# Peptides against a protein of PDB entry 6NYY, part 174

Target 1, 212 residues: chain A of PDB entry 6NYY
Amino acid sequence: KHFEQAIERVIGGLEKKTQVLQPEEKKTVAYHEAGHAVAGWYLEHADPLLKVSIIPRGKGLGYAQYLPKEQYLYTKEQLLDRMCMTLGGRVSEEIFFGRITTGAQDDLRKVTQSAYAQIVQFGMNEKVGQISFDLPRQGDMVLEKPYSEATARLIDDEVRILINDAYKRTVALLTEKKADVEKVALLLLEKEVLDKNDMVELLGPRPFAEKS
Target 2, 212 residues: chain A of PDB entry 6NYY as posed
Amino acid sequence: KHFEQAIERVIGGLEKKTQVLQPEEKKTVAYHQAGHAVAGWYLEHADPLLKVSIIPRGKGLGYAQYLPKEQYLYTKEQLLDRMCMTLGGRVSEEIFFGRITTGAQDDLRKVTQSAYAQIVQFGMNEKVGQISFDLPRQGDMVLEKPYSEATARLIDDEVRILINDAYKRTVALLTEKKADVEKVALLLLEKEVLDKNDMVELLGPRPFAEKS

## One batch from the design tools (peptide; made by RFdiffusion4, then SolubleMPNN)

Design b2_p27_3_s4 (from b2_p27_3, 11 letters changed)
Fold by OpenDDE base, seed 5:
Structure b2_p27_3_s4 (fold): chain B 212 residues (1-212), chain A 27 residues (1-27)
Amino acid sequence: as target 1 above (212 residues)
Amino acid sequence: KVMEIKSEEERELLSISESRTGLSLEV
């Protein structure tokens, strides 16, 4: 309880109860967060869901919190499931509303950064190969790339492929679980905050053993 | 494929502890 609240304060900031969302915007946030929650529930390598909320905090209108695993080693499969979970909000908006919003900006940034890191830092792409280059930090004018313009184009193409594959996987999952996304979204609109127990009541136990 | 995350930046990029929806566009 105290530890979760401390993490919640550090990551989420103070609840801005002062931001009253319009009902349609609140609905969009509920389905977006439900998409993250359900994707995380049914992806083996996703972190366990702790809490999902549609109460605005700081700059966020909603959030899903997961128990971070104390791990230093990630597999390509783990990174893919994390990308899919991160895309869950955008995909839910597309499935339920047929439109996309700016709500996924931070998610897309994270997915983009992860995809580039996988390809250029971790050597996880077969076409680009076993390379590791430092990504330019925010504000570093990279004057010279340590690779050719042809390699730059290849990297950009393979990043797009990786993100699109993660997106398609997420679309397939949330389409299959569409009724579960709806249940979570509707309950979020009622309670504003759901925990793991609410999710178990709605969806049943998570199909993957929590690696403690 | 197993990856070792060595940098704090790499860890931050991979650490999705929270998904935040809806950045308030400061207009």
Scores: peptide ipSAE 0.117, ipTM 0.659, DockQ to the pose 0.573; fails the geometry check
Fold by OpenDDE base, seed 2:
Structure b2_p27_3_s4 (fold): chain B 212 residues (1-212), chain A 27 residues (1-27)
Amino acid sequence: as target 1 above (212 residues)
Amino acid sequence: KVMEIKSEEERELLSISESRTGLSLEV
């Protein structure tokens, strides 16, 4: 409890208990967060959900918190599942509302960064090949790219393919689990905050053994 | 294929400890 609250304060800031979302926005956030939660629940290589909240914090309207494994090595499959989990909010919005919102901006940023890292840092794309370039850091003047414009275009194309594949995978998953997303969203609208135990009660045990 | 995450920045890019919904566009 105290440790989780400390992490919450560091990552999410203080809960803006005074920020009242409109009912439709609150509903959107609930389904968005439910998408993350359910995607993470049913993706083997996703990090275990710790908490999901639709209480606004800082600049966020909701959040899902996960316990990352202390690992330094990631597989392509692990990275894909993480991307899918990150896309879960956007996908949930699409499935339930037939529209997308700006709520996924941070998620899309993370997915984009992950996709680029996979392709240009980790050499995980066959077409681009076994290359590793430093990604420009935020604020670094992008000097000349260490690769050709043809390679840049290829990278961009393969990034889009990777993200789209992750998106499609997430759509398939959350469509299959649509009822579970709705259950989580409805419970979020009621309780505003769910923990792992709430998810277990609602969905049953996570189908993947927690690698301790 | 396994890749080693060498930098904290790479770890941050790949580690999803939190998703935040509805960030203000003013950022």
Scores: peptide ipSAE 0.112, ipTM 0.671, DockQ to the pose 0.578
Fold by OpenDDE base, seed 1:
Structure b2_p27_3_s4 (fold): chain B 212 residues (1-212), chain A 27 residues (1-27)
Amino acid sequence: as target 1 above (212 residues)
Amino acid sequence: KVMEIKSEEERELLSISESRTGLSLEV
């Protein structure tokens, strides 16, 4: 409880009690967050869900919070599952509403950054190969890229492929678990906040052993 | 492939502790 509240304050900021969502927007947020929650539940390498909320906080309309592992080394498979979890909101919107919203902007930013890092920093792409380039920091003059424009295009193409693969994987997962996404979304609309225990009651125990 | 995350920036890029819906990124 106290630890979760401390994490919540540090990460989520203060609840904006003044931001009243329209019922349809609240519904969209509920299904979006349910997508994240369910994807994280059924992806082996996703971080354990701590909390999911549709109460607006700071600049967010809703959020899913996960317990980060003290992990310094990530596999390609782990990064893929994290990307899928991050895409869970967007995918849920597509599955349930047949339309997408701006709600996934932060998620897409994170996915994009992860994909570029995997390809150009971690050498995790076979076509680009075992290369590592420093990504320009925010505020660095865009110096000449240490690679050709042809390599830049290849990187961009492989980033899109990686993101699309993660997206398709997430679509497959949340389509299989569509009923679970619905259950979580409906319960979110009732409770506004769910924890791990609510998820266990609703979906059963997470199918992956929690690494203690 | 296992990669060591050396920088805090790299950790932020890879660490998803929170997903936020509807963030207006201050452009």
Scores: peptide ipSAE 0.107, ipTM 0.664, DockQ to the pose 0.523
Fold by OpenDDE base, seed 4:
Parts: C-alpha cells; structure tokens; sequence
Structure b2_p27_3_s4 (fold): chain B 212 residues (1-212), chain A 27 residues (1-27)
C-alpha cells in the first residue's frame, strides 16, 4: 500500500483534485481506460493490470497501471501485445464514440517508439533486416542518418504497417469484448478506481496464468 | 523503456507500466 502509493506519486504525480472533468469528458476517459484494461486482460503477453483510474493525476486524466513481468528479453509477439494494450484506449474511443480524442497522444508516442525500436534497433523486421541503429533521443541533434533515404522510407513504411496491424488486432479484440469494455467503463464511472479484484469480479479470472 | 535504470527506485518505477490518458496538450 505505502509503496504502491509512493510509486503512484512518482509516476502519476499527485492527484489533481482541482481538475473537474465535464461528465462527457469523464465518460470518454472511463471508456478509454476501460479499453486499456480489457485489452490487457485478454492479451496473453500483456502485463497484469494493477490499477485503472479516471482520477486526474499530473498531466493525465486517467491511467492504467500494470505490473511488468520481471523480464528483460521480449519477443516480437510480446511487443505486439504490449502495443495492442497501449492502443486499447484509442480503439475504445473509436468503437464507442465514433470519434477519437487527443487523449491517446502518450499512447501513440509509446507505440511509435516501440515500432521504430523493433525495426531499427531490434532487427525484428524481415524487409529492413538484421540492423541496429541508435534512435535519436529527445534533444539529440541527428546530423546524419547511418542509412540511405531509401532505407529511411522503407523503415517508415514498415513502422506504419506494424502499428496498423497492432491497431487492427486491437479493434478486433475490443469489438469482440465490447460488452466487457462497457462493464469496466460503467464501473469506473461509479468507483473512479478499479483494481485487479474488481476486474475479476466483472470479467472473471484472467484467461492467462499469471506467472508468479 | 528508459534503458538506464540508475536506482532501485527507478527500477521499481520502471516496473510499473503506466498508460496516461488525456495529457493536456500544452499547446
């Protein structure tokens, strides 16, 4: 409890009790977070859900927290499921509201970074091949790319393909689980914070054995 | 993922994946 709260303060920041969301915005956040939670629940290689909240914290209006598995090596399949989980919020908004919001900006940034890393750092794309280049960090002046403009275009195309495949996979999953997303969203609107036990009560046990 | 876990606290912090919704675009 104290440790989780400390981590929550460091990662999420302090709860902004002063940010009163309009009911419609709060609804959007609830369905967004429910999308993350449900995607993470039904994706084998997603990290176990710890907490999902629609209480604004720091710069976020809501958040889903996951306990990463103690793993340092990731397969391509594991990274794909993590991308799908990260897209769950955006996909939920599209499915339920027929519109998308700016709420997924951080998620899309993470997905984009993951896709580029898979292709240009981890060599996980067959067309680009077994290459590894350092990605520019925020603030690094990249003077020259270590590859041709043709390779740059190929990388960009394969990144889009990878993200679109993850997006389509997430759409299929959350469309199948649409009723579960709604249950989670409605309960979030009532309780504002859900934990793993709330998810088990709503959805049943997670269909994947938690590696202890 | 931040590659350089400099502290055990950073490791624990990195051990939690957080999705944040609705980052106020400081435009």
Amino acid sequence: as target 1 above (212 residues)
Amino acid sequence: KVMEIKSEEERELLSISESRTGLSLEV
Scores: peptide ipSAE 0.110, ipTM 0.611, DockQ to the pose 0.300; fails the geometry check

Design b2_p27_4_s1 (from b2_p27_4, 10 letters changed)
Fold by OpenDDE base, seed 3:
Structure b2_p27_4_s1 (fold): chain B 212 residues (1-212), chain A 27 residues (1-27)
Amino acid sequence: as target 1 above (212 residues)
Amino acid sequence: MTPPIVEQSEPPEELDPFIEELFEELS
């Protein structure tokens, strides 16, 4: 208890309710975070959820805390599940509200960066081939791409395909688990913060053995 | 013990045109 609270203070900053969300915004955030939480719960290679919150912190409208696996090497399957978990918020908003908010744009940015890294840095795409290029950092003027325009177009196309595959997988999962997303969202609106035990009570035990 | 990771859902300050196009493609 005390140690977890200390870690939360160091990582998340002080829970200053810096932003007062309107009730409808708070509802959107609850379903968004519920989408992440439920996707992470039912994806084998997602990191175990420790906490989910709809209490605004700084510029963040909600947050989730995960216990990462001590893993340095990732497979395509593991990276795909992480992409799906990241898309969970957006997909939840689409399923429940039929609209996407600006909150989901940061998730798409993260997913896009992951997709480019898989294709360009890790050589994980058969059409592009076994290439490893440094992605330009945000703000670096890409002076010369180390590949042709034709290769650039191919990379962009394969990135879109990979993201679309992750999106479809997430839609399928959260559509199947729609009632679970709603349960989590409604409880978030009531409690503002859920832990792993709340998730177990709502959804049952996570279907994947957590390595203790 | 690996420290916990906090992932925050933050609205972007600026809209990336590529992300906007991707939103349209995924809808």
Scores: peptide ipSAE 0.173, ipTM 0.720, DockQ to the pose 0.244; fails the geometry check
Fold by OpenDDE base, seed 1:
Structure b2_p27_4_s1 (fold): chain B 212 residues (1-212), chain A 27 residues (1-27)
Amino acid sequence: as target 1 above (212 residues)
Amino acid sequence: MTPPIVEQSEPPEELDPFIEELFEELS
């Protein structure tokens, strides 16, 4: 209760700069957030959904709130499921509207950053090998890359492959669960905010045991 | 208790050229 209220206050403090969404924009956001929510629901290694909202807050048009697992180490499988969850909004827009909005660009940025980290920082790619390079922080002038231009191209190619694999996985999942995405989106349009209990009522219990 | 993560979908002000290319490839 108090912790939830504190989170709602931190998140609610951002409500004062609510963007006015047009009805079609609000519909797009509802299906976008439903895509994230449903992908997260049916992916084993996704973080448990706590809340999803289509109420604009700050620069965000919608958001999902998750409870992260208390883990410091991630497997390639776990990172893939997280990438798929992040792509869920974009894929939902494609499935339902046949178009992708600029709202999905930030998701693609996050996925791209994750893919680079997996390949270059975590050594999770077989072609690039078990390498770990310090990636320049966002905003640091990329000085001399610790690898050749040929290696840079290989990394970029493998990043594209990894993202494409995550994308295809997400398309397959949300196509299978299309009716569930629609149920969540429609309920979001009615309630604007859903919690975990609303999701259980719509979709049934999450098919993965929550680690206590 | 790990703090909750909020994933917010925001349109970026500027896109990285690589992200733009990838956006086109996936669209």
Scores: peptide ipSAE 0.174, ipTM 0.724, DockQ to the pose 0.265
Fold by OpenDDE base, seed 5:
Parts: sequence; C-alpha cells; structure tokens
Structure b2_p27_4_s1 (fold): chain B 212 residues (1-212), chain A 27 residues (1-27)
Amino acid sequence: as target 1 above (212 residues)
Amino acid sequence: MTPPIVEQSEPPEELDPFIEELFEELS
C-alpha cells in the first residue's frame, strides 16, 4: 500500500493554460469541481472556498483554492467533513452522468489516506482500538507491519466502512443540493473561474461562520 | 494570513490495488 503524502501546492501567480479541454471533458470537470465546491459550502468543517477553476494547470484539469484553517488538532467530525468535500467531485459525476472518471482517483486516494490515518494513527476506531502506528511514508520499504494479518484485514474493513459512510453522507448532501451543483457547474462553464462572491450570489451566504 | 491551499485532482501514475477495489465498490 503506497501511502503518498498529499502534496498541498500553493499555486501562486498567473494562470497558465497548459491544456485545451474538449467540450465534454470541460463539462465533466465543471460538474466535478462544482461537487467539491458545493460540498465544501454546506459542510461546517470544510475549509472556506476562495476560488474554483476549470482551467487546466499542469496535470490537473481543474482546481479549487481554499483558505486553510491553522489547526493542528482535528476531531472525527472535522475529518469526516473534509472526506465528504474530497468525495464531492466523484459524487457529482455519479449524480449527473451516472459514471465516474479517472479524475476522481486522486480524490479517492486522499480519502483513503485520511481514513487509514484516522484508524491506525489517531486511534479513532472503536473496533480496531486506540492504536497509533507510523504509516509507511512514500518510498519507505514496509519491512514489518507492527500488527498481525488479522489486524491488517480488520483495518482494511474499517477503512472501507469509514469511506462508505463519508460517501453516503456526500451522496445525501449533493442530492439535496443537486440544483446548486448544477448552478455552479453551469456558471463554471461560462466563466471558467468562480470566486467566493460568485458562490454567494448563486447559493447565498455560506451557512457557517468563517472561523478566522 | 495562511496561504491558500490549492487542491487539484491528478490521476496517480499507479493505484494501490486496495484503492482500485474501493473505486469499483463505490461505483
């Protein structure tokens, strides 16, 4: 199991169009990014959206910019909302197109990494217990797991349960907010870039106070 | 002010078999 660290990139500077998206690809990306944006808008513990774009950058077909919370301690509820926001793109594609693209693979990787960290690093699972193990870093040869194969299977099962719970929560949310996802996606297709003010005009003010 | 974080979806070059299985289960 390759646990890649989520590389948070600060993209500063001018948008450089690196790729030309086909109209159908651009539509898929718009609904994908709209799913992230709307999930983040209606989840209390999601980071505040600053910008969402369907202009390709590097290997990414779209992106969102968030204002991170300077937070060192996360609750299980906070981590769940972050997982749901990360699943928002995939869930949007499923709701609107009945299919999932490879664009959602990185999101699922991030969610999986978060789920494993919750269970084996933070001890947030009652069935596995209050354990804390170092997860292998990218490039570390996992020589020996500090737990049995039975425990490994249990961890994998509980990871699946946690991700499925986050997925179901995201499906429920974006199904309720389906019209809002569509509004954001359609405006993205028109403007290619939306900011927080565009989101407020479309959806109204975010229902949660921005924790400064 | 904390610098903004950019989240972009980049397909990984190699998927973990567990992630591939999970991807299929959620589809």
Scores: peptide ipSAE 0.179, ipTM 0.719, DockQ to the pose 0.282
Fold by OpenDDE base, seed 4:
Structure b2_p27_4_s1 (fold): chain B 212 residues (1-212), chain A 27 residues (1-27)
Amino acid sequence: as target 1 above (212 residues)
Amino acid sequence: MTPPIVEQSEPPEELDPFIEELFEELS
């Protein structure tokens, strides 16, 4: 409890009690966070959900807290499930509202960064080959790419394919689990904060063994 | 114990043009 609150304060900042979300915004955030939570629940290699909140903190309108698996090595399949979990908020908004908000743009950025890392750093793409280049960090001067423009285009194309695959997988999952997303969203609107126990009560036990 | 990760839903200040194009394609 105290340690989790300390981490939440360091990462999320102090709860800005001052940001009152409008009811429609709060609804959007609830379905967004429910999408993440449900995707993470039903994806084997997603990190286990600890907490989900629609209480604004810092610049965030909602957040989820996950317990990362003690893994230093990730497979392509594991990274795909993580990408799908990250897309869960955006996909939920699309399924329930037929629109996407700016809140989902950060998720797409994270997914894009993951896709580039898989292709350019981890060599996880057969067409690009076993290349490993450092990606410019946010704020680094774009130094000359160590590869040709043709290779850059190929990378961009393969990134798009990978993200589209993750997106389609997430759409399929959350469409199947649409009723579960709605249950989580409605309970979020009522309680503003859910924990793992609330999720178990709503959805049943997570279908994957918790790797301790 | 691995510290918990907090994932926040935060709008970016600037969108990369490639990400913007991808966002439109996925919308």
Scores: peptide ipSAE 0.171, ipTM 0.729, DockQ to the pose 0.273

Design b2_p27_4_s2 (from b2_p27_4, 11 letters changed)
Fold by OpenDDE base, seed 2:
Structure b2_p27_4_s2 (fold): chain B 212 residues (1-212), chain A 27 residues (1-27)
Amino acid sequence: as target 1 above (212 residues)
Amino acid sequence: MTPPITEQEEPPEQLDPFIEELFEELS
C-alpha cells in the first residue's frame, strides 16, 4: 500500500482533480490504456501491470503502472516486448476507432527512440553490425555522424523495419485479444482505476510467471 | 536519418506518462 502509493506519486504525480475528461476523450483514454494493459499482460518480457488509470495525472490523461524491474541490462527480446507494450495504446485506438491521437504519437516517438538506441547504441542489429554511437541529445548540435551516409540510410531502414515488426506484433496480439481490450476498456470507464486483481478477475491470471 | 531532433514541443495531450520513465531509464 504505502510503496504502491509512493510509486504512483513518482509515476503519475498528484491527481489533477481539475482536469475533467469529456466522455469521448475518456473513452479514447480507456481504450488506449486498455491497449497498453492487455499488451503488457500477454507479452512475456513486459513488466507486470500493477495499475491502470484513466484519471488525469500530471501531464497524462491516463497511465499504466508496472512493477519496475531492477534491471539495468535489457535483451533484444525484452526491448521488443516493451516496444509492443508502448505501441499497445496506439494499436488499440487504431483497432477500435480507426484513428490515432496525439498521445499515441508520443508513444510512437518513444518507440522510435528505442529502436534507434537498439541499433545505434546497443549494436542489436546484425545488418548494421556492432556499433555504439552516442545519439545526439535534444538540443545538441548534430556533429558529423561518426558513420557514413550509407550507414545512416541503413540505420534508418533497419529502424523502420524494427518499428514495423513491433507494430505488426502488437496488431496481431491485440487483434487476437480484442475482446479482452474491450473488457478492460469498459471496466476502466466504470471504475476509472484498475489494479492487478481486477485484471486477474477479468482476464484470468497473467500467463507468465512474474519474475520477482 | 538522425532522429529528427524535433524540438518536441511537449504535445499537449500526453496520454501515458509511464512510458516516458521507461524510456528515460533506457536513455
Scores: peptide ipSAE 0.016, ipTM 0.512, DockQ to the pose 0.057; fails the geometry check
Fold by OpenDDE base, seed 4:
Structure b2_p27_4_s2 (fold): chain B 212 residues (1-212), chain A 27 residues (1-27)
Amino acid sequence: as target 1 above (212 residues)
Amino acid sequence: MTPPITEQEEPPEQLDPFIEELFEELS
């Protein structure tokens, strides 16, 4: 009931262009966005942070904005670090509040889609093999899978393994950096918007050279 | 300058049943 009402408020809130967050909601968003920001900061292959904000925009309650590299080709390591960064919000909520909100649902969807794409589309899994199938578009029921039921089960298992590995990596990272997540969250609650310079002042220089 | 990818929360489109089942196991 409370979870469903929270889902409905988050979903129904998502439709309002200007959401006024309650103080506890604002706190949750700040720690969520701080999780993304800190994960992106300390992951080598994550995109560099440009901006993090707890100001609601459109359907989002907050966002971490990264400078997209004009990169069309991703390695397995890059995709893993991007998955970890995407899980950063959810993991932060779990570490600080012992509960996960509906704000993390879209992140979990993105992670799941990425894991599936790595295994089925990009052939990045040794057990499944070098197979490339077109991912169903959103809304396309794949009526006919071009692989056996045994392969389907193997894909499901390997997707779960990949997501769990990314999750564990994110938990380990944000647990180690828990104080940094809190610093970012508290500063977000004060300033509502942080840039790269705020992060450098707060956390020190990013430990990875930005490949300009 | 590639526009910054704001991860705009796209509306929850209907997840593939496979993705829904995976979410239930992970939640």
Scores: peptide ipSAE 0.008, ipTM 0.458, DockQ to the pose 0.211
Fold by OpenDDE base, seed 3:
Structure b2_p27_4_s2 (fold): chain B 212 residues (1-212), chain A 27 residues (1-27)
Amino acid sequence: as target 1 above (212 residues)
Amino acid sequence: MTPPITEQEEPPEQLDPFIEELFEELS
């Protein structure tokens, strides 16, 4: 109890009880967070869901809290499933509303950053090769790219391919699980907060053994 | 293209703080 509340305070920030979402905004957030939650539930290498909430915290309108694995090394497969989980909110909004919100743009930015890191920093792309370049930090004058213009174009193309593959995978998953996304979203609109037990009651046990 | 050094735009109202921490740890 106290430890979980401490983690919730550190990760989720202070609940801004003062931000009243309009009913349509609350609905959008519920389906967005349900998209993240359901994607994380059915992706093997995604971190296990602890909590999903549509209560605004800090700058967020909702959140999904996962049990962080004390993992310092990630496989390409794990990074892909994390990208898919991150796209889950956007894809849910597209499936249910046919529109994208600003929250979904932020998720796309995060996915884009992850894709560049995989290709440029981790050397995880066969066409680009085993390269490791520091991505320019925000504010660093990128004077000279450590690679040719041709390599830069190849990187950009392979980043787009990786993002599109993650997007298509997420669309396929959440389309298959559309009824589960709706169940989670509707229950979020009722309870505002769901835990792992609520998810098990609603969806059944997660199909992947939790690496205890 | 290397993502433009977007100015520290105040991180837009991020719907999922946890996904941020995950990506910051991975980035």
Scores: peptide ipSAE 0.016, ipTM 0.520, DockQ to the pose 0.066; fails the geometry check
Fold by OpenDDE base, seed 1:
Structure b2_p27_4_s2 (fold): chain B 212 residues (1-212), chain A 27 residues (1-27)
Amino acid sequence: as target 1 above (212 residues)
Amino acid sequence: MTPPITEQEEPPEQLDPFIEELFEELS
């Protein structure tokens, strides 16, 4: 229910300010970042974690840094695992607190944008078909949609399906790895910053070889 | 539904700045 409503809000362009909880904020951020970190750790096609931090920087309350592969081409599987990693923070908050923060909303926005890009720009959806339309860029005049309202509805439906699939995958993963998320979160609360070595010490080696 | 024309309202306090770079490269 809450997730579906959140997707609908993001799809509808309604960014709602979610509540920041000050007394438990650092804890929430630690579990949020731990969710990203653990999802990225156990997803084959996710970028390798370099650093995770709960030290606020700029407008961020925490961050996870990954070594981006210098790749310009992404597979559907890679994009899905990136979506799951991006949902990791939100899913962690849901598993541990039953609450969603503003950061989890931004992650959902990013996931939604990725889902639209996959379906509309990259033609990665069989029902919509192998189409590539330019998504309106921010500030572009609302040009006429190059597709029918029926196609627009189909796109919206398939976006929801894709996001829900990514969400379910992330929930399954982080539920299985719940103890690992907690270990990472607790260590983040202690150290504030973790690197790849801290993660290896805590979780063991990443189960996927870094594709050299 | 129109793809969300995210008007750049001031990005809410972004918990995860790194994911921005990843999705900006995909947009």
Scores: peptide ipSAE 0.018, ipTM 0.520, DockQ to the pose 0.051; fails the geometry check

